# Ledger of designs, part 223: peptides against a protein of PDB entry 6RGO

Target 1, 392 residues: chain A of PDB entry 6RGO
Amino acid sequence: MALKLLGFNQDATCFSVISSNKGVTIYNCDPFGKCFELEKSTSNDEELDFLVEMLFSTSLIAVVDKTIGASKRKKLKIVNTKRKATICELTFPHEIMDVIMNRKIICVVLKSDQIFVYDISCMKLLRTIDVRGEKLKSTSKFRNSEAVGDIGVRVSLSTDNNSILCYSSYSKSDKENAPLNDIVVFDALKCIQINVLPAVHQSNIVCIACSPDGMLMATASEKGTIIRVFKTIDTENDEPILVNEFRRGSRPSRISEMKFNHDNTLLACVGESDTIHIFALPVTTTEADANEDDTLQQSSHSLSSSINGLQYISKGLANRFGKIIVSKIPTQSQQRHVAYIKIPENAKYRIGFPKDTTNTIHICGEDGNYLVYSIPRNEVGPCTLVKSNTFD

## One batch from the design tools (peptide; made by RFdiffusion4, then SolubleMPNN)

Design b2_p18_4_s1 (from b2_p18_4, 6 letters changed)
Fold by OpenDDE base, seed 3:
Structure b2_p18_4_s1 (fold): chain B 392 residues (1-392), chain A 18 residues (1-18)
Amino acid sequence: as target 1 above (392 residues)
Amino acid sequence: AIEEIQELLKEAEKLEKE
């Protein structure tokens, strides 16, 4: 049977799949089993396409049926899975490309490069962000929307209540073909733009991850060779906004998903390659805990020597020229993965980090495998398989 | 409709504290 993965929920306690025969199925991770099934609305052998976003382990899901016709692709249903009932339905002017939520906010991304931000508690529209409208003020020519359907606005939302929204935007370059290589950081609750990171890659951004607390953001371009990690908030202390640069590989490969773990110590990425990569983030010691344990200093010294090659993108150059020249970080200062998982070739996988175990990763494949891996802490190497389940 | 969403949000807030 053809499976299509929809992904994990925010805490990796559940994952969603499309089965060609059944429709949408939600699985619980522990204990492993089916917790919800949405039957097909049609008896036709049409290829099923859905968006499903789940609110943690709750019975609240947002569903978009993309299987049938342009009209259904514009409808968002809020569903109670316990009651198997639609609570409410929203209709949009354009096709829905993505849906993301937390306990406070639902964001709906349209094919028009619009982001609709809703207060989930009352389903009230807080903001419409028009990513193209910002470009129109700078460049008179709309790119005709016939540009390849795979290049659109990417979004990520913090899973916390701060509701930090990161999205890709068009660069202010006078070129008719401006890439989606800027990042906007947005407070979704206050509806305020916090920051703009110009030209974070040379090509379009295709993947974004926000940390659970919204303090960090990871980005990857169409090349998928380099992952960059940024602070979302500009700190007063002239600290570089670019905190990490990771090398996934030398060969171009699309990254489909990235995730931070719950304590911001790990970043995982998955995509078209046979390998899930896990990177260690340097623990930003908040100055508060600097007092007690002298003993942990020895292991951190080996990682710190590689960070000194990050030429400070000094605030002074950014302010003077309006171009954050991402100085070509020497290829030697690019950190590699600390851990990896080998996956079957051509199998699409999704990743999730459970809340309770910072060194555990959940993965699921279109091959029907749900796998739990332990991540090595003190050595570079393969992850260890802890649990395996199969689904259909 | 909104009341049912608010009940489910209260369930989400409980699961965060456990």
Scores: peptide ipSAE 0.527, ipTM 0.936, DockQ to the pose 0.812
Fold by OpenDDE base, seed 4:
Structure b2_p18_4_s1 (fold): chain B 392 residues (1-392), chain A 18 residues (1-18)
Amino acid sequence: as target 1 above (392 residues)
Amino acid sequence: AIEEIQELLKEAEKLEKE
């Protein structure tokens, strides 16, 4: 049976899959089991395609049926899984490419490079972000989204109530084929742009992850060799703060998903390679919690010394147009993974970090494996398999 | 419709505190 993975929910307590024979199935991770099934409405041997976004462990899901007909691909259904009932339906002018949510916001990404931002509590449209229209103000020509295959606007939303939205935007180049290599950081609640990170890669951004608290973001380009981590809100001298630059590999390979763990100490990435990579982040002490007990000072000293390569983005050559190109961190200062998981070649996997266990990662594969791994803290090496389940 | 969404959001807020 062909399985297609839709991914984990925000806290990795559930994951969703498409089964060619059954339709959409949502699994609970612990205890492992089916919690919801959306039956296939058609007897046809057509390849099923859906978007499903779940609100944490609740019975609230957003569903887009992409299987058949251009009309269905434009419809977002909000469904109560306990009742198996559609609560409401929204229709969009263009095909829905992605849907993300938290407790406050639903974002709907269209094939038109538009992002529709909704207040979930009343399903009111707060903002339409026209990423293409912003490009057209700077560049006279429409990019045919059809001609560039899988290259569209990418989004990530913080899982907290601050609702920090990171999205890819077109560089302000006079070139007809401007890449989607800028990042905009957007407060989805206030509907304000809070930061712009110009030219974070040389090619189109294909993967973005926002941290749960919205304070960090990770980016990867079509090359997938380098992952960059930035502060989302904070700037230094009106310049973006590059926190980390990670090397996934030497060979080009697409990254399909990245995730931060709950405490922003780890970043995982998965894609077309045989390896899930896990990177350690420097502990950003937010100065705010400095008030309580001084006693646990001693043990953290040893790992700190090598991570202090906060390479300030040196002002690379300001091209005559004042654009700061993020200077590549020298290859010697590019950090590698601290941990890894080997996965079957050609198996698509998705990743999630549970909230309560910062050193645990959940993964699921189109091979029907749900796997829980422990991440080593003090050594560079493979993750240890802790739990495995199968699904159909 | 919106009332039901608001009930499910209260469930989500409860699960955040547990």
Scores: peptide ipSAE 0.540, ipTM 0.939, DockQ to the pose 0.818
Fold by OpenDDE base, seed 2:
Structure b2_p18_4_s1 (fold): chain B 392 residues (1-392), chain A 18 residues (1-18)
Amino acid sequence: as target 1 above (392 residues)
Amino acid sequence: AIEEIQELLKEAEKLEKE
């Protein structure tokens, strides 16, 4: 049977899949098992395509039927999985490309490069973000959807109640083919722009991850060779703060998903490569807890010594044209992964970090494997398989 | 409809505190 992965929920307690025969299935991770099934509404041998966004481990899901020929690609359904009932439906002017949510906000990304921001508690529209802006409306040549099918607005939302929305935006270049290489940081609750990070990559951004607390974001371009981590809100001299630059690999490979763990100590990435990469982030010791006495100081020193070589060369050459050139971290200071998982090259995988175990990663594959790995703390190496389950 | 969403959101807020 062909499986298509939809991904993990925010806390990696559940994941969703499309089965060609069954429709949408949601699995619980622990105890492992089916918790919800959405039956296939059509008897047709059409390739099923869905968006499913789950609100943590609750019975609240957002569903979009994206199946070709289905007149439903513009409809968002809010479903109660316990009741197997649609609570409400929203209809959009364009095809839905992505849906993300937390306890406060639903964001709906359209094929028109619009982001609709809703208050989930009342399903009230708070804001429509037009990422193309008003100036580019005149060249209404919708990029012929055939040649550029995969380049659209990317979004990530903090899983906390602060509801920090990071999205890719078009650079201010008057070129008809401006890349989606800017990042906007947006407070989705207050509906205010907090920050803009210009030209964070040379090519279109294809993957964004926001940290659970919304304080960090990771970005990857179409090349997928370099991952950049920025502060979302904090700036230094009104310039974006680049925290890390990671090298995934030397060969171009698409990154499909990135995630932070719940304490912002790890960043994982997955994509078209045979390898999930896990990177360590510098723990910003907040100076505040300096007062408790106890002796566990010794072990943290060894990893810190290699990170201290990141002198904040935040000397952005402010080129005369107001483009903050994100200072290329010298190739020598590009950090590699601290851990990895080997996966089948032909199987798409999704990743999730559980809340309670910051050194554990959940992965699931279109090969029907759900796997739990332990991440090594003190050594660079492979992750250790802790648990495995299969699904169909 | 909205009342049912608000009930499910209260379930989500309980699970955050556990």
Scores: peptide ipSAE 0.531, ipTM 0.937, DockQ to the pose 0.808
Fold by OpenDDE base, seed 1:
Structure b2_p18_4_s1 (fold): chain B 392 residues (1-392), chain A 18 residues (1-18)
Amino acid sequence: as target 1 above (392 residues)
Amino acid sequence: AIEEIQELLKEAEKLEKE
């Protein structure tokens, strides 16, 4: 049977899949088992396509039926899984491309490059973000969707109540083919733009991850060779703060998903490659707790490789066009993965970090495998398989 | 409809504290 992965929920307690025969199935991770099933509404042998966003381990899901020929691609259903009933339905002017939520906010991304931001508690529209802005009036040339690959607005939302929304935006270049290589950081609750990170990659951004607390953001371009981690809110001299630059690989490969763990110590990435990469983030020592005197001498030789400040050598090469190009971090300062998981070639995988175990990662594959791995702490190496289950 | 969403949100807030 063809499985299609929808992904993990925010805390990796559940994951969602599409089964060609059954429709949408949600699995609980521990204990492993089916917790919800949404039967296909069509008897046709049409390839099923859905968006499903689950609110943590609750009975609240957002569902979009994207099945070909379905008039439902513009409809968001809020479903109670326990009642197996639609609570409410929203209809949009354009096809829904993505849906993300937390306890406060639902964001709906449309094919029109619009983001609709809703207060989940009352399903009221707080903001419509038009990522194209005023350029919509002149470039009525629908990019023939056939030739330009799956380039659209990418979004990520913090899982906390701060509701920091990061989205890809078009660079200010007057070129008809401006890349989606800017990032906007947006307070989804207050509906305020907090920050703009210009030209974080040279090509379109295809993957974004926000940290659970909304303080960090990871970005990857179509090349998928470099992952950049930025502070979302904080700036230095009105410039974006680049915290990390990770090298996934030398060969181009699309990154489909990135996730931070719950304590912002790890960043995982998955995509079209045979390898899930896990990167260590520097522990931001908050200067605040330096006062408590507790003398416990345990000589853990933390290889505090003094990551001597990546002093952003703001050699502002103000290139004549006023574009702040994020200076290429020297290849010597590019960190590699600290851990990895080998996955089957051509199998799509999704990733999630459980809340309770910061050194554990959940993965699931279109091959019908749900796998739990332990991440090594003391050495660079492969993750250890701890648990495996199969699903159909 | 909105009342039911608010009940499910209370469930989510409970699970955050556990």
Scores: peptide ipSAE 0.533, ipTM 0.938, DockQ to the pose 0.805

Design b2_p18_4_s2 (from b2_p18_4, 6 letters changed)
Fold by OpenDDE base, seed 3:
Structure b2_p18_4_s2 (fold): chain B 392 residues (1-392), chain A 18 residues (1-18)
Amino acid sequence: as target 1 above (392 residues)
Amino acid sequence: AIEEIQELLKEAEELEKK
């Protein structure tokens, strides 16, 4: 049977799949089993396409049926899985490309490069962000959206109540073909733009991950060779907004998903390659815990020496040419993965980090495997398989 | 409709405290 993965929920307690025969199925991770099934609305052998976003382990899901016709692709249903009932339905002017939520906010991304931000508690529209609207002031030519198949606005939302929204935006370059290589950081609750990160890659951004607390953001371009990690907030202390640069590989490969773990110590990535990569983030010691344990300093020294290659572009040049955030970082300062998982070639996988176990990763494949891996802490190497289950 | 969303949001807040 053809499976299509929809992904994990925010805490990796559940994952969603499309089965060609059944429709949408939600699995619980522990104990492993089916917790919800959405039957096909049609008896036709049409390829099923859905968006499903789940609110943690709750019975609240957002569903978009993309299987049938342009009208259904514009409808968002909020469903109670316990009651198997639609609570409410929203209709949009354009096709829905993505849906993301937390306990406070639902964001709906349209094919028009618009982001609709809703207060989930009352389903009230807080903001419409028009990512093209900033460009329309300079260039009357809409790129005919026909040729731009897989290149659209990417979004990520913090899983916490701060509701930090990161999205890709068009660079202000006078070129008709401006890439989606800027990042906007947005407070979704207050509807305020916090920051703009210009030209974070040379090509379009295709993957974004926000940390659970919204303090960090990871980005990958169409090349998928380099992952960059940024602070979302400009700190007063002149600290670089770019905190990490990771090398996934030398060969171009699309990254489909990235996730931070719940304590911001790990970043995982998955995509078209046979390998899930896990990177260690340096623990930003908040100044508060600097008092007691002298003993952990020895292991951190080897990682710190690689970060000093981030030449601070002096404030003087940044003021004249705009914030050039990405200097030519020497290729030698690029950290590799600390851990990896080998996956079957051509199998699409999704990743999730459970809340309770910071060194555990959940993965699921279109091959029907749900796998739990332990991540090595003190050595570079393969992850260890802890649990395996199969689904259909 | 909104009341049912608010009940499910309360379930989400209770799950975070466990």
Scores: peptide ipSAE 0.538, ipTM 0.936, DockQ to the pose 0.813
Fold by OpenDDE base, seed 1:
Structure b2_p18_4_s2 (fold): chain B 392 residues (1-392), chain A 18 residues (1-18)
Amino acid sequence: as target 1 above (392 residues)
Amino acid sequence: AIEEIQELLKEAEELEKK
């Protein structure tokens, strides 16, 4: 049977899949088993396509039926899984491309490059973000969707109540083919733009991850060779703060998903490569707790390689066009993975970090494998398989 | 409809506190 992965929920307690025969199935991770099934509404042998966003381990899901020929691609259903009933339905002017949520906000991304931000508690529209802005009036040339690959607005939302929304935006270049290489940081609750990170990559951004607390953001371009981690809110001299630059690999490969763990110590990435990469983030020592005197001498030789400040050498090469290009971090300061998981070639995988075990990662594959790995702490190496289950 | 969403949101808040 063809499986299609929808992904993990925010805390990796559940994951969603499409089965060609059954429709949408949600699995619980521990204990492993089916917790919800949404039967296909069509008897046709059409390739099923859905968006499903689950609110943590609750009975609340957002569902979009994207099946070809379905008049439902513009409809968001809020479903109670326990009642197996639609609570409400929203209809959009354009096809829904993505849906993300937390306890406060639902964001709906449309094919029109619009983001609709809703207060989940009352399903009221707080904001419509038009990522194209005023350029929509002149470039009525629908990019023939056939030739330009799956380049659209990418979004990520903090899983906390701060509801920090990060989205890809078009660079200010007057070129008809401006890349989606800017990032906007948006307070989704207050509906305020907090920050703009210009030209964080040279090509379109295809993957974004926000940290659970909304303080960090990871970005990857179409090349998928470099992952950049920025502060979302904080700036230095009105410039974006680049915290990390990770090298996934030397060969181009699309990154489909990135996730931070719950304590912002790890960043995982998955995509079209045979390898899930896990990167260590520097522990931001909050200067605040330096006062408590507790003398415990345990000589853990933490290889505190003094990551002496990546002083953003703001050699602002103000290129003649006033574009702040994020200076390429020297290849010597590019960190590699600290851990990895080998996955089958051509199998799509999704990743999630459980809340309770910061050194554990959940993965699931279109091959029907749900796998739990332990991440090594003391050495660079492969993750250890701890648990495996199969699904159909 | 909205009342039912609010009940499910309360469930989500109770799960965060555990």
Scores: peptide ipSAE 0.545, ipTM 0.938, DockQ to the pose 0.803
Fold by OpenDDE base, seed 2:
Structure b2_p18_4_s2 (fold): chain B 392 residues (1-392), chain A 18 residues (1-18)
Amino acid sequence: as target 1 above (392 residues)
Amino acid sequence: AIEEIQELLKEAEELEKK
């Protein structure tokens, strides 16, 4: 049977899959098992495509039927999985490309490069973000969807109640082919732009991850060779703060998903490569808790010594044209992964971090494997398989 | 409809406190 992965929920307690024969299935991770099944509404041998976004471990899901020929690609359904009932439906002017949510906000990304921001509690529209802006409306050549099929607005939302929305935006270059290489940081509750990070990559951004608390974001371009981590809100001299630059590899490979763990100590990435990479982030010790437990300091020093070589070369050469050139971290200071997982080259995988175990990663594959790995703390090396389950 | 969403959101907030 062909499986298609939809991904993990926010806390990696559940994951969703499309089965060609069954439709949408949601699995619980622990105890492992089916918690919801949405039956296939059509008897046709059409390749099923869905968006499913789950609100943590609740019975609230957002569903979009994206199946080709289905007149439903513009409809968002809010479903109660316990009742197996649609609570409400929203219809959009364009095809839905992505849906993300937390306890406060639903964001709906359209093929028109619009982001619709809703208050989930009342399904009220708070904001429509037009990422193309008004100036580019005149060249209404919708990029012929055939040649540029995978380049659209990317979004990530903090899983906390602060609801920090990071999205890719077009650079201010008057070129018809402006890359989606800017990042906008947006307060989705207040509907205000907090920050803009210009030209964070040379090519289109294809993957964004926001930290659970919304304080960090990771970005990857179409090349997928370099991952950049920025502060979302904090700035230094009105310039974006680049916290880390990670090297995934030397060969171009698409990154499909990135995630932070719940304490912002790890960043994982997965994509078209045979390897999930896990990177360590510098723990910003907030100076406040320096008073009590002197005893645990000894073990952290060994990893910090290699990180301290990242002098804040926050000297962005402000080129005369007001483009913040994100200072290229010298190739020598590009950090590699601290841990990795080998996966089959032909299997798409998704990743999730559980809340309670910051050194554990959940992964699931279109090969029907759900795997739990332990991440090594003190050594660079492979993750250890802790648990395995299969699904169909 | 909205009342049912609000009940499910309350379930989500109760799960966060655990």
Scores: peptide ipSAE 0.543, ipTM 0.938, DockQ to the pose 0.806
Fold by OpenDDE base, seed 4:
Structure b2_p18_4_s2 (fold): chain B 392 residues (1-392), chain A 18 residues (1-18)
Amino acid sequence: as target 1 above (392 residues)
Amino acid sequence: AIEEIQELLKEAEELEKK
């Protein structure tokens, strides 16, 4: 049976899959089991395609049926899984490419490079972000989204109530084929742009992750060799703060998903490679919690010496067009993974970090494996398999 | 419709507190 993975929910308590024979199934991670099934409405041997976004462990899901007909691909259904009932339906002018949500916001990404931002509590449209229209103000020609295959606007939303939205935007270039290599950071609640990170990669951004608290973001380009981590809100001298630059590998390979753990200490990435990579982040002590117990000072000293590779994005040579090029961290200063998981070649996997266990990662594969791994803290090496389940 | 969404959002807020 062909399985297609839709991914984990925000806290990795559930994951969703498409089964060619059954339709959409949602699994609970612990205890492992089916919690919802959306039956296939058609007896046809057509390849099922859906978007499903779940609101944490609740009965609220957003569903887009992409299987058949251009009309269905434009419809977002809000469904109560306990009742198996559609609560409401929204229709969009263009095909829905992605849907993300938290407790406050639903974002709907269209094939038109538009992002529709909704207040979930009343399903009111707060903002339409026209990423293409912003480009057209700077560049006279429409990018045919069809001609560039999988290259569209990418989004990530913080899982907290601050609702920090990170999205890829077109670089300000007079060139007809401007890459999607800028990042905009957007307060989805206030509907304000709070930061712009120009030219964070040389090629189109294909993967973005926002931290749960919205304070960090990770980016990967089509090359997938380098992952960059930035502060989302904070700037230094009106310039973006590059926190980390990670090397996934030497060979080009697409990254399909990245996730931060709950405490922003780990970043995982998965894609077309045989390896899930897990990177350690420097503990950003937010100065705010400095009030309580002074006693745990001693053990943190040893990791501090390698963190001095905070290369400020030096203004690389401003070519006459004022483009801030993110200076590449020297290859010697590029951190590698601290942990890894080997996965079957050609198996698509998705990743999630549970809230309560910062050193645990959940993964699921189109091979029908749900796996829980422990991440080593004090050594560089493979993750240890803790739990495994199968699904169909 | 909106009332039901608001009930499910309360469920999400209660799950965050546990």
Scores: peptide ipSAE 0.547, ipTM 0.939, DockQ to the pose 0.818

